# Ledger of designs, part 147: peptides against a protein of PDB entry 8OXM

Target 1, 371 residues: chain A of PDB entry 8OXM
Amino acid sequence: FKAEFRLAGGVNLPKIIDCVGSDGKERRQLVKGRDDLRQDAVMQQVFQMCNTLLQRNTETRKRKLTICTYKVVPLSQRSGVLEWCTGTVPIGEFLVNNEDGAHKRYRPNDFSAFQCQKKMMEVQKKSFEEKYEVFMDVCQNFQPVFRYFCMEKFLDPAIWFEKRLAYTRSVATSSIVGYILGLGDRHVQNILINEQSAELVHIDLGVAFEQGKILPTPETVPFRLTRDIVDGMGITGVEGVFRRCCEKTMEVMRNSQETLLTIVEVLLYDPLFDWTMNPLKALYLQQRPEDETELHPTLNADDQECKRNLSDIDQSFNKVAERVLMRLQEKLKGVEEGTVLSVGGQVNLLIQQAIDPKNLSRLFPGWKAWV

## One batch from the design tools (peptide; made by RFdiffusion4, then SolubleMPNN)

Design b2_p17_4_s2 (from b2_p17_4, 6 letters changed)
Fold by OpenDDE base, seed 2:
Structure b2_p17_4_s2 (fold): chain B 371 residues (1-371), chain A 17 residues (1-17)
Amino acid sequence: as target 1 above (371 residues)
Amino acid sequence: SRLENIVAELEAILNEK
């Protein structure tokens, strides 16, 4: 490794290091400390399996539907090396960077990202009605600008059109695969965009199997389909390419039910794969910006040796695993709220749930549902 | 092992202020 490192920012202060391979090539790596990368590694394997299913189907292969993957090397329960996604940027950095964010550049008379966050934090403990009204005011005064990503990066009109299609396909594939796997915590820093391909890279895969629903502020959307995410698709929004790519992805997932259930069952019962939400992790994910200064919760994996009888922990774990498998089976059958839906009906319901301002207004303010 | 040395180097890099 080189002796020099760069800070990537964020609470855990991940370090970007350069590694010289045996081939003499420098490769940038992200080293995370105080984070268990085993979840990310397992979820990357599941994404590779989903990609294999999508490549076997003629309709999804023709559409080049894939979820972007990266290499993860867990080193310990608290450290690991990620393949640094060179040429990617967090969508949050592009959209809502403090000085040079696209919202400030293209909409200088709108509310600042800070004003939006402050308004939503002020109502965080209030009624759903008050959250909805403030969210609608924020949304009216914070208009989407993510269309400008492709316009800034791809000046050639033909390239611009191809990249906008690649983006739309990436959003569709990751949204449906993410929904099937119950992927949560899709805030604007956990979604990277590739500046060359316009494809999304989902990082920080620690909230899976709908464990976001048991957070102190439950997740209320199946995936991130916020106004900026939609604006990046261009004038058609969620209609046409996005919807069709969601339907074709969902069709492949539903037709692969047995394979997906078998894979997830093996993972849920893997003693090395801690997918369950714990109170410390829940606190960490939904900390207030004001609380960032004092509580570095050292996720001491060792402090989970609260001597609960091994038998009661195992029975409670097995019941949660069974519920996850049952819910996965329902999703793969198209069962939503006790009703069997067609692929088109299910995809439509998920899109409506993801864009509903009532659902978006109920999310934790740190998720930035107005972006 | 070679892996233990890599882990120790990475932990040292992580612990540098």
Scores: peptide ipSAE 0.021, ipTM 0.507, DockQ to the pose 0.035
Fold by OpenDDE base, seed 5:
Structure b2_p17_4_s2 (fold): chain B 371 residues (1-371), chain A 17 residues (1-17)
Amino acid sequence: as target 1 above (371 residues)
Amino acid sequence: SRLENIVAELEAILNEK
């Protein structure tokens, strides 16, 4: 390995290292520590299956609808090498980097990313009404700039247009697949953008099967469709290409119900796949940056006192797994809030939920719902 | 093993502040 590393951002401080392969080729790799990369590896296999379903359907194949995948090589329970997608950047690094983020470059008179975060942290323990008011003030003084990503990277107008379409298709596919799988923790450091393809790469897949809803601050949106995410689509926003790609993705998922249920059932009962939210993981995901200094949770497994009978743990696990499967079946039937919706009706509801400023204002401030 | 040495080197890189 080379002695030099770069930080990829995020709570776990993953390190980008340069490695010389046995073929003499230099390759960038992301080394994640402290994360169980088995969960990422399993979710990548599920995404590959979803891609197979999308490639079989003529309408989704013609639209090139895919969720981007990366190779995960788990090396230990605490360490692994991710194939760092060379030429990807976190959307948060492009948008809200402290030195030269796109918001600072294009909107120098808006609130800084730090001011926005501070304002939302101050109201974190306040009422939903106070959170909504402060979120609206932040949004008014922090205008979206993500349209400039494609404009900076793709100077040729024809290439620019094709890349903006690739971005919009990638957001649509990953949003619907992510919703079906109940993918959470979609903060701006867990979503990468490929600087060559303009496609999104979702990383850190440790919050799945709607386990984000049982966090101390529950997740209130089905996927990330914030103002910058929408701004990257251009003038049509969520209408036209995005909506149609969501509908076609949802149609393939609903028509593949038996296959998806069978795969998820096998995964939920795999003893090697820990998908359940535990209290320590929940605290870790929603820790304040100020609290990061002291709580290295030494996972000293030595809290012996939760010898709740293994039987009661297993019964509780089975009941959670059954509820996850039932909710997945409901989504694949188009059951939302006890009502059966058409594909268009379901996609419309999900878009409205994802863009609702009341839902966005209730998210954990670390999720950065104003970006 | 060669894998254990790679894991140990990666864990050392991860633990470097």
Scores: peptide ipSAE 0.023, ipTM 0.511, DockQ to the pose 0.040
Fold by OpenDDE base, seed 3:
Structure b2_p17_4_s2 (fold): chain B 371 residues (1-371), chain A 17 residues (1-17)
Amino acid sequence: as target 1 above (371 residues)
Amino acid sequence: SRLENIVAELEAILNEK
């Protein structure tokens, strides 16, 4: 390793290091401390299995439907190495994180990201009606700009069109795979975009199996399909390419039900794979200051020594695992709200749930549902 | 092992303030 490191920001102060491989090539690595990267590693393996299923199907293979993966090497329960996704940027960094953000550049008369955040924080403890009204005001005064990402990066019109299709396919594949696995915490810093491929890389996979629904502010959307995410697809939005790619991905997932259930069952009962939501993790996720500078105290795993009888923990765990498996089976059968849906009906319901401003207005303000 | 040494180096890098 080189002796020099850079801070990547954030509460846990992840360090970007340069590593010289046995091949003499320098590779940038992200070293995270105080985070359990085992969940990320396991979820990357599940994504690789999903990619294998998608490559076996002719329709999904022709569309190049894949979820982007990165290498994770968990070192301990509180440390690990991530492959640094060279040539990626957080969508939040491009859109809102700096003075040169796309919203400020293209919409200088709109509300600032800070004004939007402040307005939504002021109503965080208010009624759903008040949250919806303020969210609609924020959305009216904060118009989407993510179309400009591909326009800035790809000056050739033919390349631009191909990259916009690659983006739309990546959003579709990751949205459906993410929904099947119950992936949460899809805020604008946890989604990277590759500046060369226009494909998305989902990071920080610590909220899975719908555990986002048991947060103090529950997650109300199946995946991130906010106005900027849709704007990046261009004029057709969620129609045409996105919808068809969601349907084709969902067809492959539903047709692979037995394989997916078997994989997830093994993972849910793996004693080394802690996927359950705990109060400290919930607190960490929903008390995040926006400012990368606030050192929150470590999630001391030592406070897990609440001497609940091992038997009561195991029984409660098994009941949660069984419920997750039952819900996964329902999703893979197309059972939504007790009704069996076709692939097209299920995908349509999920799209409507994800774009519903009533659902979006109920999210935690740190999720930035207006972006 | 070589892996244990890499882990120890990375843990040292993480603990450097």
Scores: peptide ipSAE 0.022, ipTM 0.519, DockQ to the pose 0.034
Fold by OpenDDE base, seed 4:
Structure b2_p17_4_s2 (fold): chain B 371 residues (1-371), chain A 17 residues (1-17)
Amino acid sequence: as target 1 above (371 residues)
Amino acid sequence: SRLENIVAELEAILNEK
C-alpha cells in the first residue's frame, strides 16, 4: 500500500488508498471501517447472477441490460475493501452539492437543497395531507435538472444520445432487480453515476428484502424514481425506452423464478448473512444528521445481550425469512395486492407507485424524495 | 497468511488518524 490516503467523506471517513497489485498495476481501493460489507458482498453476487440471467436472454442482451457491480472484500464484521469506482460521482453530490450543485447552477432562483430539507423536516411528524402539500410546494420550487449531467459530460450530440439511452437502461435494470430483491428507495449518495458510461452503480446495500418497510418511517416506493432520476432520461421520461427495458427485465426475472428463489433461500438462511433490520440500524438510517456527504453505514449493533432465548430468535428469524420468500415468489408470479398482473401491468403499477407524489411525500425527509 | 498481513495493514490504515 502507499502511505498516503485520501478521505472519501462521510462520518465513517472511508479511506481511498492506492495498492500495487502482484501484477505491478496500481489500483485505487476504498477502505471502509465501522461497516459490515458482508451484505454488500452478498448483494453483488446476487447482481452477478441477475446479470448472467439477463445475458442469456436475447432481448435483454441486445439492450445491454446489466446492473453495475463492484468488487467487495469483507475483512471483518466491521471493515472491508471496496473496488474504488473511479470516474463515478454520487448523484446527490452532482445535484445538491452545497457549493456548486446542478440545482444551484441551473435553477438559482429555486429553493436551496437546505430550504427543501428544512421544509420537509418541519412536517416529518405531521399528517400525510400536510406532508403532501409541503412536498408539492417544494417540488414546484425545486425543479429537476439531472438532464444536464449527460449534457455536461457528453458534448457530441450522437454520444450524448447514446449515453442518455445507457442511463435509461441502467435505471430500468436496477429498478426492476432492486424491486425483486426489495432494495426499496435509495439515498441519493448511495447511487453513483459513471461519468464515462452514464450507468448507475448502487452502493451501500444495507437495506434489502423489503426491510425498508419496517423502518420508523416506512418506505412507500418500490425503487427510487424521483423527478431528477426521470429527468436524466430526457423528454420521454418513464415512457418508451425505460418502460420497455423494465418489461424485458421483469420478463427475465419472472421466467427465472425457480433459480432466483433457490439462491435467495440459500442466502436468507445463511447464518453469516444478517439481512434483518435491527432497531439500532433503523435508528441510524433515519436519525443521522443529514450531512450531504454521508454514506449510510450498516451499524452492526454490538450484540446487546437481549437474552432472548436462541430458540425464540431462530423462530422469529425463520418466520421473517418465510415471509420474504413468499413475497419474492408473489413478485416473480406478478402478484400485486392479491391480483395476478401481466409483465406490462406489473411494471406499470410499479412505475405509478414510484412516481406518485403521495408516496414520495411520505418517505423519510433525509432521503430527499424531491431530488 | 498473506491475507492476514493485508488485513492487518488495512486495519492499521483505518486506525491512522
Scores: peptide ipSAE 0.025, ipTM 0.521, DockQ to the pose 0.033

Design b2_p17_4_s3 (from b2_p17_4, 6 letters changed)
Fold by OpenDDE base, seed 1:
Structure b2_p17_4_s3 (fold): chain B 371 residues (1-371), chain A 17 residues (1-17)
Amino acid sequence: as target 1 above (371 residues)
Amino acid sequence: SRLEAIIAELQAILNEE
């Protein structure tokens, strides 16, 4: 290990450490503290299985539909080593970095990322109508710029085009698989883009199986398909390549129902895989900058309330696991809101839900639904 | 822009495949 480390962004301040492998190759490692990397490791295995299903199907294989995976070595419940996704940048860093973010560079007269966040935080406890109005004002004064990622990185028009397609396919595949696995909306710092392939890498998979719906501010979208995410697809947006890749991915997922259910069932009942949402995790995911000061570790929460009967905890866990499996089965059958949809109908509904400004305006402001 | 025109042309080609 080198003596020098860099801090990656984010609340946990993960350390990027350069290490020399036994092969003499230098590799960057992300050392996360305080996060359970077991969930990330398990979800990477699920993504690898989904990739295997996508590679077996001729249509998805021809379209090169894949979810980018990374190596995770969990060391403990509070520590692990991630293979740093070399040549990736968080989309949030590219878009809304305070110094040189693409919004500031290309739209200097728009609202700052801070102004947008402030406006949405001011209405966080307000009505859905007030949230929607302020979200629309923010969106009008904070125009998407993610198209410039591929334009900056790929100067050759033919390469630029192929990379924009790779991006669009990556968004489609990750959106549909993410929906099936219930990953929900993804914070902009937890979506990395590869600067060479234009493919997305999803990190920090701590919200899965629709556990984002039980957050203090519940998620209202099936996946992140914000205006910048769409802008990166180019002029057709969600139409054409994105929609077709979503449909082909959904076809493979629905046709693999038994396999996916079996896999997820094994994982949900794995005692080493803590996928459940707890109040501390929920608070952490939706922390306000002001609330950091009052989390004194009240270490003195007496051992007495932990004597909730092991039987009642196990019964509650089993009921949640069963509900997750039932909802997964519904998704894989195309059951949405009690109606059986075709693949095209289901994908259309999911796209409409994900891009709806009413749904986006209701998201937690810390997740920056305007980006 | 010239770039938008190239983008539109390349998109037309892909919509034919």
Scores: peptide ipSAE 0.000, ipTM 0.311, DockQ to the pose 0.015
Fold by OpenDDE base, seed 3:
Structure b2_p17_4_s3 (fold): chain B 371 residues (1-371), chain A 17 residues (1-17)
Amino acid sequence: as target 1 above (371 residues)
Amino acid sequence: SRLEAIIAELQAILNEE
């Protein structure tokens, strides 16, 4: 952490802290104010409720299907983050660290993570066809290596197999629960892996209820199921254990429709739970390296004209909340693109959407869809 | 807190099923 912080303009004075990563790169982190920690805290409570539903069901309990939760203790912004990260590593740190990343270690002749990012940034403003072609070239020259995580950490073959199974179950549970809740921004730094359990821990829950679809570069996948995520499952990939765990998780979610709708309705109308996407948050999540220069906070925006009638803001909010609830109800009924699907049909559609290179090529380059 | 009240209410709903 640099000793200097910048105040981002806004009611809660979010502190921009320049964090030097372990890779020596300066990352501007918006140190999420008190309100963003509340969003993460609320979503952790929703995950705990989903876990309760999964433990009540015999089929999901036998499979030990859980989404990993952390206690958002409203302790100081620095201390709470350190305790729950203990024994976890960002999947991006393991895979694409500049010097010691698994891609460089196991695939030294492939494109570097930097070359991949550069190629995808060069086509960011191009057609979907050009993005797809470059994405396929990147993927051909950047082969998955995440299988080596479990192989490095678990030398005993029986333990290795058990941990790979735990990983696959964790991906399945978090993918389906994340889809139901419309969880976005699933880049490789927002997903941690526990080095002892091989389970995933999802962090930074600030993009929920499909608000990732209204970003300047819309999210085109229901969850992260990229080539490295799949490679960590081993030779079966998305078939067998992963698919069955997704189906059993989706079955529990669909059978808990009333409970989940009631929960989400209370949350959507909580005035302390700011789940809506705002332009500043959108800009932060999809900031271009070139755009860093001109965001001089012009402090001089006169407070006067943003008295847009409170009634029009409330009506716009209510319409968005109603749309979120309707879409959640559709998901829980298995309604996809106007068609009612079985649990197996819905899970199959979601898997196909998540692995489609056309969808992956359209994502913001910072999401690193080739990893 | 209001959040604790919401959590308690949601837990009550989950315990009535």
Scores: peptide ipSAE 0.009, ipTM 0.538, DockQ to the pose 0.018
Fold by OpenDDE base, seed 4:
Parts: C-alpha cells; sequence; structure tokens
Structure b2_p17_4_s3 (fold): chain B 371 residues (1-371), chain A 17 residues (1-17)
C-alpha cells in the first residue's frame, strides 16, 4: 500500500488507496470503513450472472447490454477493499455536489441544489398533494442539465453520439436488472458514470429485494429515471433506444426465470448474506442532516430495545424471504398489480412509474428526485 | 467463500445448458 490516500466524494468519505500487487501492477483500491461490503460483493456476483445471461442472448449481446461490475473484497462487516472505479465520477458530484456542478454552470439562475432540498424537506411530512406541488415548482426552477456530461467529455459528434447510446444502453440494462433484483431508487452518489465509456456503475447496493419499500419514506419508483438521468439520453429521452434496450433486457430476464429464482433463493437463505432492512440501516439511509447531531452511536445500546418497538411486524424471516421470491416470480412472469403484461407492457408500466412526478415527489428528499 | 462456491456451481449448471 502507498502511504498516501485520497478521499473519494460521498457521505462515507471512502479512502482511495493505491496498492501495488504481487504482479507489480498498481491498483487503486477504495477502502470503505463504515459499510458492509458483503452485500455489494454478492450483488456484483449476481450482476455477473445477469451479464452472462445477457451475453448468451443474441439481441442483448448485439446491443452490448451489460451492467458494469467492480471487484469487491469484503474484509469485515465494516471494512472492505473495492477496486476503485477509475475514471468514474458520481452523477451527483457532476450535477450538484459543488459550486462547479453542472446545474450551477449551465443554469445559474435556477434554484440552487440547497434551495431545492430545503423546499422538499419543508414538505416532507405534508400531504402528497403539497409534496407534488412543491416538487413541480422545484422541477420548473431546476431544469435538467445531464446532457452536458457527454457534450463536455466527447467533443467529436460521432463519438458523442456513440457515447450517448452507450449511456442510454447502460441506464436501460441497469434499470431493468435493478428492478428485477429490487434495487429501487438509487441515490445520485451511488451511481457513477465512466468518463470514457459513458456507462454507469452502481455502487453501495445496501438496498435490494424491494427493501426500499419498507423504509420510513417508502420508495415509489422501480428504478432511478429522474429528469437528469433522462436528459443524458438526449432528445428522444426514454423513447427509442432506451425503451428497446429495456424490453430486450426484460425478455432475457423473463426467459431466465428459473435461473434467477434459484440464484435469489440461495442468496435469501444464505445466513451470511444480510439483505433484510433493519431500523438502524433505515435510519442511516434516510437520516436528516439535522438528526446527524443526536445519533452518537452509543455502541452499548442493547440490540433488544430497537427490536421491541418493531415487535408487531414480527414476520418470520422465512415469510419475508418467501414474499420476496413470490414477488420476483411475479416480475419474471410480467405480473404487475395482479395483471399479466407483455414485455412491452411491463417495461412501459415501469418507465411510466419511474418518470411520474407524483411518484418522484413522494421519494425521500435526501435522494434528490428532482436531479 | 461458500457463496462463491454456490455461484460457481450455478455457473457450471448454466454452462451445461
Amino acid sequence: as target 1 above (371 residues)
Amino acid sequence: SRLEAIIAELQAILNEE
């Protein structure tokens, strides 16, 4: 290990460490010091399996539909080494994290990211109607700019076009695979974009199997397809390439039902794989900036008292696992809200759900659904 | 890991089809 480290952006301040391998090659490693990387490692392996399925199918192979993966070596429940996604940036960093964010650069007269977040936090406990109205006001005064990512990085028009297609394909593949695995909405810091390929890398896979629906503010979208995510696709938005790539990915997933069910069943019943949502994890994922001051982790608070107030939803682990498998089977059959849909119908429903301002307005404000 | 072994086994099954 080199003595020098860099901080990566993000809430957990992961450390980037350069490591010289036994082969003499330098490898950048991301050291996470607060996250359980076991879930990330497992999900990366599931993504590799999904990629294998996508490569076997001629239509998905021709489109180069893959979910980007990274190497994860979990060291402990609180530490691990990841292969740093070199040449990637968090979408949130490019868009909103600093004074040089694309929203500030391209839309200097729009609301600041802070103003948007403040407005949405003020209505967090309000009605769905009030949330929707404020979300629409925020969206009107915070226009998407993610189209400029490819325009800044790829000056040649032919390269720009190909990279925009690569981005669109990557969003489509990750959205459908993410929906099947129940990853839900993804925080803008947990989606990296490769500055060379324009492909997405999903990190911090701590919410899977629709566990985002049981958060204090439940997820209302099947995947992140916010206005900036769509803006990166260019003028066609969700139509054409994105929709077709979603459909082709969904076809492969549905045709691989038995395989995917078997994989997920093994994972759900693996005692070493904690995928369940717990109260502490839920609080961590949806903690308010104002609440950061009071949650000093008193290391010694017995795991017993937080169990007591959740006692009434004592659904046995097995019943939760069975429900997850049942819902996965429904998804893979195209069953949505008790109706069997075609691949095109299912993909259409998912896209409509993901872009619906009513659904987006109900998301946790910390996840910035207006970005 | 046990999980890597299971995934390797599942990959083997998938490669026999």
Scores: peptide ipSAE 0.008, ipTM 0.501, DockQ to the pose 0.018
Fold by OpenDDE base, seed 2:
Structure b2_p17_4_s3 (fold): chain B 371 residues (1-371), chain A 17 residues (1-17)
Amino acid sequence: as target 1 above (371 residues)
Amino acid sequence: SRLEAIIAELQAILNEE
């Protein structure tokens, strides 16, 4: 490791540390100082298993359907080294992070990212109808631009086309596997894009097994399929390549039901894998930008565990774990809202749920559903 | 961890099929 570090910014001020490998190559490492990286490490292993299942199936192998994985080395309960994906950028950084964001560059007369966020924050405590109306106004005045990512990075038309297909396949695979595992908190800073491969890298995997649904503002979409995510696929949007890749991924997941249930059962009952949502974590994930300054010191997780009777915690935990397993079994059977769906029917329902502006308008404003 | 061992074992079983 080099003695020098850089700050990546954000609430936890993650440190970027350069390390030299045994091969003499310099690699960036992200050191998160207050996040439990054990969840990320476990979920990366689950993604590797899903990739193994996808490589065995001829149809998914031919399509090169994979989830991008990264190496996580937990150093403590609150610190670890991420093998930082060199040559990745958060989709939010490309789209909306600064005055140089793609929305500002390509749509200078649209609402600013700040104006959109402000409008959605003003209605955060309002009715679903008021949220929907303001979300539609925001969407009308904030048009998608993510198509320009591949156009800026890949100037050769043949390379551009291949990279757009790689992107579309990556979105499809991660969306379906993320849905099966109940992956939440898919905001624009938790999804990186590789500037060389155009594949997505999902980070911050601390909201899994549909625990996003028990947040103070529940998650209402199965995965991120917002207008910019769709715009990156090109003119066909969700139709054609994306839909077919979702269907083929879902087919492999459903055909691997026993394996996936066994894996998730082992994970849910591992005492070292804290997947449950707690009130402090919920508050942190849905914190207002204005409240960022005050809450930093007191996230000592240690003080609240001590006072509940071990027996009542264990029974409540077991009931939640059983419910997660039952819901996973339903998903893998194609049971949605009490109806058994075909793979195509289930994938269609999930796509419709993910793109529904009524569902998107109900999300926490920090999720940036208009992006 | 015990979990890493179980996942490695499950991956090995998967890789043998």
Scores: peptide ipSAE 0.012, ipTM 0.567, DockQ to the pose 0.019; fails the geometry check

